# Peptides against a protein of PDB entry 6J54, part 239

Target 1, 223 residues: chain A of PDB entry 6J54
Amino acid sequence: NENLFASFIAPTMMGLPIVTLIIMFPSLLFPTPKRLINNRTISIQQWLIQLTSKQMMAIHNQKGQTWSLMLMSLIMFIGSTNILGLLPHSFTPTTQLSMNLGMAIPLWSATVFTGFRYKTKTSLAHFLPQGTPALLIPMLVIIETISLFIQPVALAVRLTANITAGHLLIHLIGGATLALLNINTMTAFITFTILILLTILEFAVALIQAYVFTLLVSLYLHD
Target 2, 42 residues: chain B of PDB entry 6J54
Amino acid sequence: QFQFTGIKKYFNSYTLTGRMNCVLATYGGIALLVLYFKLRSK

## One batch from the design tools (peptide; made by RFdiffusion4, then SolubleMPNN)

Design b2_p29_6_s3 (from b2_p29_6, 24 letters changed)
Fold by OpenDDE base, seed 3:
Structure b2_p29_6_s3 (fold): chain B 223 residues (1-223), chain C 42 residues (1-42), chain A 29 residues (1-29)
Amino acid sequence: as target 1 above (223 residues)
Amino acid sequence: as target 2 above (42 residues)
Amino acid sequence: LEELSLILEALLLELAELARAVELALLAL
């Protein structure tokens, strides 16, 4: 049904794409602190950023910690867009595979090139796991090379598939609930309860996917 | 810690340098095979 | 990573079950 996927169509106004504005909108929700004691919302945001920064950068050395700003901005961007996408009749940019590939490929390439630049020997050695039997070395190197090139695709598809699937489920259950309102109100109430539970789950999924996306980028950087 | 001698010193799966050399050798071998088939078909 | 993978797997399984349940509900309509 065309109506099931209508929410995933890129929004346009008068022939001009509004996607750019939608992508930039989450930045307005995170204002820079101007006071010693900020508002509760800003304080919570800063606290969350600080905690996530400490967790993600604990595995990195001084050179890896240079990526802290980029990784934190990435998680904030993906997290905010995913949460905003759960609003009724909203468009989630991260449901577009092109957007996620546009983020994943440059970040992945940057991490790989950074690894080759500063840890050339270690990065090349990662194509061969330690302790591999000699007869399996050529085949395993090929497999690890293929695995490396699958990383950006897996990174993008994971985020896209999880967010898209969640949105589809919300729409399907929501549509079923509306259809059952005129048939059986009791069943509609049960379906509505499931919808509420699903929406709570999708809020968690939205945050988890943002974290996983950023974490995997960080891990690729760490090598 | 394993002490390797001869060719095993440069091509092993335990040392960092050995692993790197194995990877480079594998890529070099693949490149030579591709080159051989390309030149043969021409 | 292992814990995150387990959480992600659990979430995906739950979503799959919900999707199946929704499909059955839609067929019943």
Scores: peptide ipSAE 0.067, ipTM 0.679, DockQ to the pose 0.020
Fold by OpenDDE base, seed 4:
Structure b2_p29_6_s3 (fold): chain B 223 residues (1-223), chain C 42 residues (1-42), chain A 29 residues (1-29)
Amino acid sequence: as target 1 above (223 residues)
Amino acid sequence: as target 2 above (42 residues)
Amino acid sequence: LEELSLILEALLLELAELARAVELALLAL
């Protein structure tokens, strides 16, 4: 069990946490554009940011569109960290529940507070669905309040669980492949093929989970 | 269109204002219950 | 609420497809 979760231990050198540097590393992959026509990589990145921005902020009004910079930075951060985590023998900060909670709770609280400040009536009304029988109103309001507090937890756990599960599966199949190399080369080749297919799937999962996380934050802002 | 009269005008599950008032009333009721049990236990 | 339900439905569909993909991968093992 220790070998299984060894890759999820926060890396340290000489007792100093390297996790801070690992978290800051994805920022180097997104340089600021200086020219009107930039390099191909920067142009593709800018195009992807514009595409995702248009998709996510289409639901929001002009006041909600002020969050576009925050949401785009969030999706780029989570997406880049998740993809970099799929490199062999790499550490993914997003596999740590503490980090995801650290991102989810402030963003969730900000969305809830902004909702209460600018749309107080609508936000309070969301605790009671339309058409609820009068006798079930108190119970349903309590359930909706509990549901509200579960939102940041679900947001963090969803991202953490999906990325962690993917990494665990890659490690398990990879370990099995290495073990089978000396036992049966044919079965080792089959397991290696599955590993490749799984890694491709995890690349897709990495991007999807980043998008879902950001989308849900945006959705909570929309209320 | 729902026409509500009397208490249903202020406490409705269909209108926005009615739903808001129901939520506030529920929170107020819970707060009063908590206060009651706190004062009763003392 | 309708938009929320649509987004939730889309999310559930994506998760279902992912679950099917994982299931197929596990069956291939």
Scores: peptide ipSAE 0.112, ipTM 0.710, DockQ to the pose 0.021
Fold by OpenDDE base, seed 1:
Parts: C-alpha cells; sequence; structure tokens
Structure b2_p29_6_s3 (fold): chain B 223 residues (1-223), chain C 42 residues (1-42), chain A 29 residues (1-29)
C-alpha cells in the first residue's frame, strides 16, 4: 500500500526540495506574447485566459476587477499543475493539502479583509441572513461565523480531495489492469477502458477544480 | 417599505443597518459573556 | 449573483456526488 501513496511523496533531490521547481514549471508553459499575432498555441492560451477572465470577473465591479490578475494567475497555476499531474508518474503539488491550504488561507483572508475594509457594513450584515426571526439571530450569527471560518478549509480540502482521489483511483485501476492482464485479458480490457474513461474525467475534474477554487475565492471577495 | 419603530429600527433582520447592529450586538454579547466568565474565574 | 450561486451549488453537488462515488469505489476495492 505504500506504493500507492509513493506518488504523493514530495520529491527531493539531494535533500533539496524539487517541489519548488515543479511548482514553477507550469509558468514556463505560458510564455509572454512578443508578437502582435502570435502562434496558434499562444493565441489559444490568450483566448482561454480572456474567456475565463471575463467569466470570473463578471461578478465583480470595477473595483473588484483589480483582483483579475491574481485570480487568473491562480486558475492558470492550479489548472496547469493539475493537468500536468495527470502525466504518468508525475507529482502534483496540489495533491498536498499543505499547499492548497497555503493558497487558500491567504487568499481567503485577503478577501475577507478587503470585504471588511471597504464594505464593512455589508460584510458584517452578511453574518445575518435577511428575514431571520429575532430569537434565532444570535445562534444564526454564530453559525454563520463558524461557516466563514470553515470556508478556507473547505476550499483547500475540496481541491485536494478531488485531485488526490482522482490520482489514487487512476493508480488503483491501473494496477488492477496490470494484474488482470495475466489472469483474464477480457476483464483487463474492460478495466483498461474504464481507466481511459477515468483519465478523461480526471482531466475535466482538474480543470473544473481549478475553476471552482478560483471562483469561490472570487465569490468570497464579492461577499 | 420597511418602517420599523423603536428598537426594531436599529435591530432588525431586514435592513442592512439592522443586520449589522444585530451582528455587533451578538458579538458584544459573546464578548461580555467571555469577560464575565473570566472575571468569575478569579 | 443568484444565478451564479445556483450554478455553483449545482456544480458542487455534482462534485460531491462524484466524491461519494469515488469513496464508494475505494471502499469496494
Amino acid sequence: as target 1 above (223 residues)
Amino acid sequence: as target 2 above (42 residues)
Amino acid sequence: LEELSLILEALLLELAELARAVELALLAL
């Protein structure tokens, strides 16, 4: 069973954390445009970035659009890392809860802090839903406060769990296929087909999770 | 649309200001409770 | 915002179902 989780161990070389390099690697996949009309790949990337940017920032006012760069960078980072993590025997930093917490907590705190700073009244009022019976107000405020603090945890765990579960499942089914090759080729073929379908699903999940992560951050910013 | 009188004007769950005040009051109440228990422990 | 929240909720529900399915699959193994 250690072999199952071996892929989730942070890689190191000579005691140096290669994780940092792995984290930085996706940045190389997104070169800055130098030409007015770039290559097809770069153009597609820019187009995707623009589309996602428009969709994500549609929620925000002009003042909130200041976060566009950060949110877009975040989604590109998480998305790229997740996709690259689906490569065989690759390590995805986003499978590490520590990393996701490291991203989620600061971003969440920043969103909450900015909300309190610039929209204090609205942010404070958000702890109490409208139309609440008077007797339930204190309890509901407490619950809402707790909910607020659970947000970063949920954000990080959701991403981590989804990506980790996907990788684990791919690994398990992959191992099962290999084991069944010598037992029953037909069953192995079926399992392999499932593996392929699962990998495709995980590609989608990887992108969706990145999007959801950033979207939730933006949503918390909007309050 | 919402005309509140008396205490409900300041503490209500419908208006933004009322909601804010309710939240502040709840936090204040909790703080007072904590303070009370802290002082009682002495 | 409400529409977006609904879409988000729907997406989260789907993800939750997927997570449950994965969990069940893992338990079955």
Scores: peptide ipSAE 0.150, ipTM 0.720, DockQ to the pose 0.026
Fold by OpenDDE base, seed 2:
Order: structure tokens, then sequence, then C-alpha cells
Structure b2_p29_6_s3 (fold): chain B 223 residues (1-223), chain C 42 residues (1-42), chain A 29 residues (1-29)
């Protein structure tokens, strides 16, 4: 079972952490535009960024739209790392819970503090849903407070669990396919087909999880 | 459009101010309870 | 959000089914 988790070990070369280079590599895939009309690839990228930006910032006011740069950079980072992680024998930094917590906690805290700073009354009132029976107010406030503190954990764990589970499944099915090649060719072909379908699913999951992560951060900002 | 009078004016679950006050009261109550237990042990 | 939640739920359900299928296949090996 040790080989199953080998893909999740932080890679090192000559005792030096290569993880830093892996994390920085996706940034090279998104060059800054230099011309009014760029290459097709760059134009498509900018178009996608613009569309996602418009969708995510549609729920925010002018002050909330200031977060657009940060949120777009976040979704691009998570999305690109997740997609690159689906390449054979590639390491996905977002499978590390520490990485996701490192992103989730500061962003969550920033959103919560921003809410308390600019919308103190609304933020405090958010701990009590409207229309709550009077007898349930203290209990519900406590539950809502606990829910607030669980948000960063849930945000990080959701991303980590989904990406990690996908990688594990790909590894397991891949290993099973290799094992069955010499046992039953027909069964091996079936498992290989499942592996392809699973890989396609993981591409979708990679993008969705990146979007959900960023969207939830944005939603917490909106309160 | 509920017309609240008396204590319900300040503590209600329908108005923004009322909800805020309820939250503050709850936190205040918890803080007082914690303080009470801390002072009781000493 | 609702559409995204539905998509996410559907994907999670598919993943759960796949995970169960993989588990059964591994037990059979």
Amino acid sequence: as target 1 above (223 residues)
Amino acid sequence: as target 2 above (42 residues)
Amino acid sequence: LEELSLILEALLLELAELARAVELALLAL
C-alpha cells in the first residue's frame, strides 16, 4: 500500500525541495498580454478569465469587485495546478492539505475581517437567521458561530479530498489494469476504458473544485 | 412590517438591529458564564 | 450556485460509485 501514497509525497531532488518549482510552473503557462490582439491561445485564456471574472463578480458591489484580481489569480492557480496534476506521474500541490489550508485560512480570515470592518451590523446579524423562534436564538447563534469557524476547514478539506480521491482512483485502476494485462486481456481492456472515463471525470472535477473553492471564498466575502 | 414594542424592539429575529442585539446578548451571556466559572474556582 | 451545487453533487455521486466499483474489483483480485 505504500506505493499508493508515493505519488503524494513531496518530491525532492538532491535534498532540495522541487515543490517550489512545481508550484511556480503553472504561472509560465499564462503570459501577460503584450498586444491588442494576441495569439489565439492567449486570447482564449484572456477571454475565459474575463468570463469567469464577470460571473464571479456579478454578486459583488464596487468594493467587492476589488477582490477580483485576487480571486481570479486564485482560481487560475488552483485550476492550473489541478489540471497539470492529472498528467502521468505529476505531483499535484493541491493534494496537500497544508497547501490548501495555507490558502483557505488567510482568504477566509480576510473575508471575515473585511465583513466585520465594513459591514459590522450585517455580519453580526448573520449569526442569527431571520425568523428564528426566540427560544432557539442562543443555540442557533452558537451553531452559526461554529459553522463559521468550520468554513476554512471545510474549504480546504473539500478541495484536498476531491483531488486526492481522484488521484487515488486513477492510480488504483491503473495498477489494476497493469495487473490484469497478463491475467485477462478482455478485463484489462474494460478497466482501461474505465480509467479513461475516470480521467475525463477528473478533468471536470479539477476545474469544478477550483471554481467552487474560489466561489465560496467570494461568497463568504459577500456574507 | 412587524411593530415591535418594549423588549422585542431591541431583541427580535426579524430586524437587523434586533438580530445584532440578540447575537451580542448571546456572546455576552457566554462571556459572563465563563467569567462566573472562572471566578468561582478562585 | 444551485447549478454548481447540482453539478458538484452529481460528480461526487459518480466518484462514489466509481470508488465502490473499484473497491469491489480490488476485493475480487
Scores: peptide ipSAE 0.092, ipTM 0.690, DockQ to the pose 0.020

Design b2_p29_6_s4 (from b2_p29_6, 23 letters changed)
Fold by OpenDDE base, seed 3:
Structure b2_p29_6_s4 (fold): chain B 223 residues (1-223), chain C 42 residues (1-42), chain A 29 residues (1-29)
Amino acid sequence: as target 1 above (223 residues)
Amino acid sequence: as target 2 above (42 residues)
Amino acid sequence: LEELSLILEYLLKQLAEIAALFELLLLLL
């Protein structure tokens, strides 16, 4: 069990961090199209991007739609990194809370500041829900202010926790399967089947978490 | 539609402007309290 | 208890990485 978290250690080579290369690698999987009719893989990618873009930008006005490129790049990055992280012996950067905070805090701050800049009245009013009794106004404003500052933390922790938990579960079940191979073959087969189903689930979770992360950023932008 | 008169016109939880003013008033009150305690400690 | 200790250790490592990130940020500013 000492090696349970070994897969989450930041990879280094000769003392130099390789994390930068790992972070940049997903960008190579999404080349820019050069033809009117591209390969099937690129066409599918573009279709998915367009679909997700339409869904995410549907809640925004024209001014908010300027963020489409950033949000789509974010979802592609997180999604691709999460999927690649499910490969055997791979390192998932999104399991590192520092990375997720590094993404969440700037994006959150940008959305909040953008809101204050262009929708000052609405943004300030957002600290007080509509219809609040007058007696509860001061306390509720304080709570809402605290809630605002918890948003980036919650965003980062949610992504980190979900991806990390999935990875840990795969490792644990995988380890159990290997241990049971020499003890009971039938039980090992059952656990292996569970592992396969779990891996499929984790693929879905990887994409969902990317979407949720980006969606929440978009929602904060919309206010 | 709520028609507010007097102070309720500017400080209410139903209108956008009223909510904004309530928030500003709350922050102002907190700031004054902090200042009071800071000045009292000196 | 051992498993909980390992989880705690992992969390502490994550916090240490966050601290390192902030330190780096402070150095860059």
Scores: peptide ipSAE 0.114, ipTM 0.704, DockQ to the pose 0.030
Fold by OpenDDE base, seed 1:
Structure b2_p29_6_s4 (fold): chain B 223 residues (1-223), chain C 42 residues (1-42), chain A 29 residues (1-29)
Amino acid sequence: as target 1 above (223 residues)
Amino acid sequence: as target 2 above (42 residues)
Amino acid sequence: LEELSLILEYLLKQLAEIAALFELLLLLL
């Protein structure tokens, strides 16, 4: 059963980290447009990027729209890595909590610091909800401060846990299907059907988690 | 529009400035408490 | 229980990687 998590170990060849190449690979799937009228694939990609950009930046003013490139690159990166991770025997870098923290903490810090730089009053006021009774103000400010520091952790853990759990479920159900093939073919067929449905669900989860990750970063930027 | 007078004008949970001041006062109070215990330990 | 132990081991490995990142961060500061 040690092989259950073997797929989550960072792959290396000859001591060289292949993880870097895996991380860079999704970038090749999104080529830059070279023509006014591009191929169907590129056009669809650009259309999706435009739609997601409009949705993500709808909550931001002109200053917040400066983050559009960063947020769109983030969602494309996480989404592409998550989808590619669903390929058979593939390694998903986003299953590594270290990587997700490496993305979450700097982005969260940047959003928080940007908020303090340009909207100091609003950012400070965010630690105290409106209408709080006077006696609860000190405790609530402390709780809200702690909540702020939990945000990057929750962001990273949410992404990691969802993707990792999905992969584990696929492996477990897949293993159960293979084991049941020689025991009960009917049950194996049912399990295989569940595996297919689960795989479809994981495709959706992969995209949703990428969107949620980016959305929360955007939301923290907006405060 | 809420009209606050006295200390409530500066420390309230309804106005932006009041909320900010409450947060700053809370942090200041915590800092003073930490400083007090640090000095007391010496 | 063994599967739970493996999950715990995996989580501990993730925690160790986080600790390594913090160590690296401390070295960069």
Scores: peptide ipSAE 0.163, ipTM 0.715, DockQ to the pose 0.031
Fold by OpenDDE base, seed 4:
Structure b2_p29_6_s4 (fold): chain B 223 residues (1-223), chain C 42 residues (1-42), chain A 29 residues (1-29)
Amino acid sequence: as target 1 above (223 residues)
Amino acid sequence: as target 2 above (42 residues)
Amino acid sequence: LEELSLILEYLLKQLAEIAALFELLLLLL
């Protein structure tokens, strides 16, 4: 079991953490456009950003659209890191719960504070659903407050668990295929096929989780 | 539109203002309970 | 193999939850 989790340990070189470099690496894949008509890669990236931006920000008013840059940067960061993590022998920073909490908590706090600042009445009213019987109001308010504080944790854990589970499964099946090469070649071929299918699935999961994470942050902002 | 009279006008689960007041009242109640238990413990 | 099965079940459960969320999103659109 320890050998399986060794892949999730933060890599260091000569005692210096390389994690910072790994986290910064995806930013190099998204250069700033300098021309009216850029390279195909940049154009596709911008198109995707615009598409996702339009989709996510359609729910928000003009004040909420101020968060568009931050949310788009977030989805690009998480998505890119998740996809890059699927490369062989790569480390995914998003598999670290601390990383995801580090993103989730500030963003959640910002959304909550913005809600209280601009929509105080509505934000306070969210602690009590409409139509609640009078006798259940105190209990329900308490439950709703607890639910609010669980949101950032759920957000971080969801992302971490999904990405980590995928990585673990890839490693396990990959290890099994290598072990079966010397035992039964036919079975090894089957497991290898499963591994390929799994990797394709994990690419999809990587993008979906990035989207869900950003979407939920956006929804919390909308309240 | 819900027409409420008396205390229900200020503490309603249907109106935005009523819900807000209910939440504030609940927090106030919890604060008072915590204060009570702190004073009781001494 | 047992650990793999558990991970697979977890993954399938997570995927089902995601699918349900997408379904809800589609209903809202």
Scores: peptide ipSAE 0.093, ipTM 0.707, DockQ to the pose 0.017
Fold by OpenDDE base, seed 2:
Structure b2_p29_6_s4 (fold): chain B 223 residues (1-223), chain C 42 residues (1-42), chain A 29 residues (1-29)
Amino acid sequence: as target 1 above (223 residues)
Amino acid sequence: as target 2 above (42 residues)
Amino acid sequence: LEELSLILEYLLKQLAEIAALFELLLLLL
């Protein structure tokens, strides 16, 4: 039980933060293209990036598409880190709420300020849904204001909670399977099967969470 | 077809300008209330 | 209950890290 969350402790070696290297590692997996016809791996990556960029920026006009580089880098970073975190005995930086807040708050603030700067009227109008009865306007404006400030927290917590919960579940079931190997092999086999299915699900969740995080940031930009 | 006249022209929940004005009015009202209580306490 | 306690401990650690970051931010400001 004491080791339940051991996998979530930031790794250090001799006081040096190895976590920095872990965070930088995914960048090595996405090399920049140097040729017109690249290696198969690079070509597939570029193709995926193009597809995701088209989908993500479809809701934005030309001005909003300026954010494409940043948003795509964000989704690639979060996605890659999440997937790598599912490797055995790996550490995922995105399980740390501090990291996710560190990403969410600046991005959220940038989107909100950008909205106020270039679309002041529309941005202010978003605090009041269209068609609201007159008597409910003051209360609803307050609620919407609170909702705005909850957004960065929701972004960070959602990502952190989903990834962390997935990791915990994998570890718990994995530990249970190992414990049951010597007690009841049949039950252990069933539990192991569930573990495999869960792992597959977590791969999907890892990608979805990266996508949702980036999508919501882009949506807030669009307002 | 939202034809508003009078005060409803400036404060409505259907037009962009009206919504903006409502929001500003709400914030202004809250600010004034806070100011009132602050001044009253002193 | 023990598992819940561990979860709570983990959450507290996360919050402590966040608090430390805010403290650092305040020191920089």
Scores: peptide ipSAE 0.138, ipTM 0.704, DockQ to the pose 0.031

Design b2_p29_7_s1 (from b2_p29_7, 20 letters changed)
Fold by OpenDDE base, seed 3:
Structure b2_p29_7_s1 (fold): chain B 223 residues (1-223), chain C 42 residues (1-42), chain A 29 residues (1-29)
Amino acid sequence: as target 1 above (223 residues)
Amino acid sequence: as target 2 above (42 residues)
Amino acid sequence: DLLELLLQAIKATFETLNILFGKLLELLK
């Protein structure tokens, strides 16, 4: 059972944490463009960034579009880390709840404070749904207040749970495949096919979770 | 479209200002209740 | 706002049910 969670242990080399290097590694995969006509890989990256930027910033006004750089960097970071984490014997920092909370709480607080600063009336009014009966006002305000504070936790846990569950499933199915190779080759082949399909699914999940995480942050900014 | 008169003008769930005032009133009420229980315990 | 969406969904459901109930009552007359 200890081997199941070995991939989630923070890697250390000679007592030094390598987590910092792993977190910084995705930045090397996205070099800054130097030419007007770049390589195919860089062009695809820029195209993807532009598409995601257009989709996310379409919700925001000009003042909200100032957050575009931060939101795009966030989605690229989470997406790249999640995809790299699917490599064999790799460590995904996003499987650590502490990291996700470390991202979620500041971003959430920034969006909330920005809302209170520039849209005070709307932000305060957000605690009460429109058209609420008078008798339910105090209860709904309390519930909405609690909901607000649960947002960063839900944001972090969602990302952590989805990525962690995917990794665990890949490891379990992979382990089962290896174990069945010596018992029954036919069943092992079926399990291997499931593993391949699962890995493809996890690649999609990795990108979707990055997008959802960033989208929710942007949505909280818009209120 | 909603013409509210009196107290409903300031405390309603339909207008933005009304919703804001309701939220503030709710927080104020909770704060007063907490203060009351804190002072009662002493 | 998820709560607002839920409230709207509930309201829409009740409206739909009322319409269906009204039609049912008309059919029973």
Scores: peptide ipSAE 0.022, ipTM 0.664, DockQ to the pose 0.011
Fold by OpenDDE base, seed 2:
Structure b2_p29_7_s1 (fold): chain B 223 residues (1-223), chain C 42 residues (1-42), chain A 29 residues (1-29)
Amino acid sequence: as target 1 above (223 residues)
Amino acid sequence: as target 2 above (42 residues)
Amino acid sequence: DLLELLLQAIKATFETLNILFGKLLELLK
């Protein structure tokens, strides 16, 4: 079990937090454009950013689109870190619940406070769904209030759990494959095939989780 | 479409203002209950 | 949003059931 969770321990070198460098590393992969016509890599990146930006901001008004920079930076950061985390022997900071909470709570609070500042009536009305029976109103308001406070926790836990579970499965199946190589080659081949399929799935999950995280933050802003 | 009269005009689950008032009333009621129990304990 | 959707679904279900029960009662008369 110690070896199972070893990949989730924050790496340090002589007491220096290497996690800081790991967190900053994805930013080096996305350089700012300096020319009208950039190289192929930057052009593709900018194109993807524009597409995702259009998709994410399609549900927001002009005031909501002010958050585009923040949301795009968030999705790029989470997405890049998740993808890089699938590299062999790599550490993913997004597997740490503390990091995800550190991102979720401020963003959630910002969206909630923004809602109360600019759309006070609408924000208060969201605690009560339309068409509810009169007798259930007090209970439903309480439930909605609790639901609001669970949102940042659910957001962080969802991301953490999905990425962590994926890494655990890859590790377990990988270890099983290595163990079976000396026992039964045929079974090892089957297990290896499953590992490959799982790895492909985890690439998709990494991107989806980044998208869902950012999307939910965006939806909370929209209310 | 919704013609509310009396108390239903201010407290309903269909209009924006009505929903807001219901939420405020609920919070106010909870606050009063908490206050009541706090004062009763003394 | 999810709760609203669930409540709407429940409301629609009860409405449908009420209509069905009403028709059933009419048939039993």
Scores: peptide ipSAE 0.029, ipTM 0.680, DockQ to the pose 0.010
Fold by OpenDDE base, seed 4:
Parts: structure tokens; sequence; C-alpha cells
Structure b2_p29_7_s1 (fold): chain B 223 residues (1-223), chain C 42 residues (1-42), chain A 29 residues (1-29)
């Protein structure tokens, strides 16, 4: 049972945490283009970045488009880390709630503060839904305020839970498959098939969660 | 579109300004309540 | 936004119900 969670412990070598290196590793997969015609891999990466940037920034005005670089870097980071985490015996930093909170809270606070900075009137009005009866206004404002503060937590927990759950499931099914190899080969084959399907699903989930995370940050910026 | 008179002009749930004022009033009220209970506990 | 949507949905539901009940009462008269 305890072995199930061992993969989520921050890896260390000689007592030194190598988590920093693991976090920085995905950045090496995205080299900066220096040529007019780059490699196919770089071209595909740039194309994907442009595609996602167009989709996400279509809602924002010119002032909001200044966040494009940060949001694109965020989605690339989360996506790459999630995908790399599906490799066997790999550690995914995004399974750590602390990391996701570390990303969510600053980004959320930045979006909220920018909203109050540039659109104070609209941001304050956002705490009260349109058409609320007068007697319910105080209660609803309080609820909406609480809802606002739950946003960064929900953002971080959503990402953490989805990635962690997927990893746990892969580990459990994988372990079961190995155990069943000596007991019943037929059932082991079935579990192995499930494992493959699950792995494919987790690849999709990894990308979707990265997208949802950045999208929600973008939506909060838009208010 | 919405015609409000009197206090409803400044405190309404339909206009942007009205909503803002309602939010500010709510926060002000909460602050006063907190202050009241804080002073009451002494 | 979600709360607004929910409130609008609830309001629309009540309006629909009121219309239906009104029509029903008219049929019963």
Amino acid sequence: as target 1 above (223 residues)
Amino acid sequence: as target 2 above (42 residues)
Amino acid sequence: DLLELLLQAIKATFETLNILFGKLLELLK
C-alpha cells in the first residue's frame, strides 16, 4: 500500500533534491528557433503554440494579449511535464499540490489584481450577479467572494487530482498485471489491455488538463 | 433601459454602478459588524 | 458566470412554471 505512493515522493540523490532538475528538463525539449526554416519538430512546436495562442487570446483585447507569452509558456510547461510523467519510473512534478498551488496562486492573484487595476468598476460589480433581489444581495456578495478565493485552490487541485489519479491507476493496474502473470495468464492479458487503453487515456488527460489550467487562468484574466 | 429613482438609482442589481455600490455597501456593512462584535467582546 | 447561469435557469424555470400553471387554471375555469 505504501509502495503505491512511493512514486510521488520527491526524488533525491545523495540527500539533494533533484526536483529542480526535473522541473527544468522540459525546457530543453523546446529550443528556440534560429533559422528561417527550422527543423520539423521545432516547426510543429511553433505551429502548436500559435494555434493555441490564437484560440486562447481570441477572447482578450490587446492589453490581455500581453499575457500570451506567459500563458503559452505555462501550457507548454504543464503539458510537457504531464506527458513526460507518463514515462515509466518518471516523477511528475505536477502531481505535487504544492507545485500547482505555486503556479495557480500567483497567476490567479495577478489576474485578480489586474482586473481591479484596470477595470475596478466591473470587477467589483462581478461580486453581485445581475438581477439579484435586494434582500439577497449581502448574502450573495459574500458567497461570490468566497467563490473567488476558492478559484486558485480548485485550479490547483483539479490538475493535481487528475494527474495523480491517472498515475495511481496505471501503477495499480500495472502491478496487478505483473501479479497475474504467474496466476492466470489470460486475466493478465486482459489487465494489460486495460493498462494500454488507460495509458492512452492518460496522455489525453495530460494535455487536456494543461489546456484547462491555462484556459481558466485566461478566463479569469478576461473576467 | 432601467429607470431607477431615489435610493434604487445608486443601489441596484442591474446597473454596473449600482452593483458596485451594493458590493461596497456590503463590505462596509460587514466591516462594521466585525467592528461591532470586536468591540462587544471587550 | 456559473452562478449567473444557474440563477437565470432557475428564473426561467419558475417563469415557465408560472405560465403553465396560469394556463392550467384558465383551462379549469
Scores: peptide ipSAE 0.022, ipTM 0.659, DockQ to the pose 0.010
Fold by OpenDDE base, seed 1:
Structure b2_p29_7_s1 (fold): chain B 223 residues (1-223), chain C 42 residues (1-42), chain A 29 residues (1-29)
Amino acid sequence: as target 1 above (223 residues)
Amino acid sequence: as target 2 above (42 residues)
Amino acid sequence: DLLELLLQAIKATFETLNILFGKLLELLK
């Protein structure tokens, strides 16, 4: 139904892409600290950023920690866009597969390329697991090569599918609750409760998907 | 450390260098096969 | 990880078979 998927269409105002403004809007929610002792909100944000940075960069050495800024910006962007997307009648850019592919493919290619440039031996060795029988080596190398190319696709599809499915479920259950309000108030109350639980779940999913996306990118960097 | 002798020293699935060589050999073999079929089609 | 586990299982199987085959050959000698 066009009515269900209409919320996923890229919004335009007078032919101008509002999508650009929507993408840039989350950056306004994270202002740079100007004082030594900042406001509570900024302090909490910085604390969260530090926690996530410590967790993500724990896998990497000093060379991998160079990607900290990129990965943290990515998680903040995806997380903020996903959370803002849960607002009523909001548009989430991360529901667009094109956007997620646009993020996944360059980051994946950069990580793979960085791996081949600085850790060529290790990167090439990843195409063959240890202890592989000699007869299975050629086939396994091919499978691992294919697996490598599936990584960016899986990364993008995972994010888009989870966010899009969540939005669709909220809309469907929300529509069902509205329809049941005039039919059976008890069932409407049950569906409304499910809707509330689902919205809470989607908040968690929004953050988890942002974290998983960045974590997998960092993991691919570590190889 | 595994002590390999002969061809197994260079083409093994345990050492880093051995795995790398196996990967390169497989890609080389595929490239040669593609080249063979390309030349055969002409 | 799953593939590595499978490969380890295959390796263990081949090692077991080689041991059994070796014992069988010793019995045949």
Scores: peptide ipSAE 0.038, ipTM 0.679, DockQ to the pose 0.010

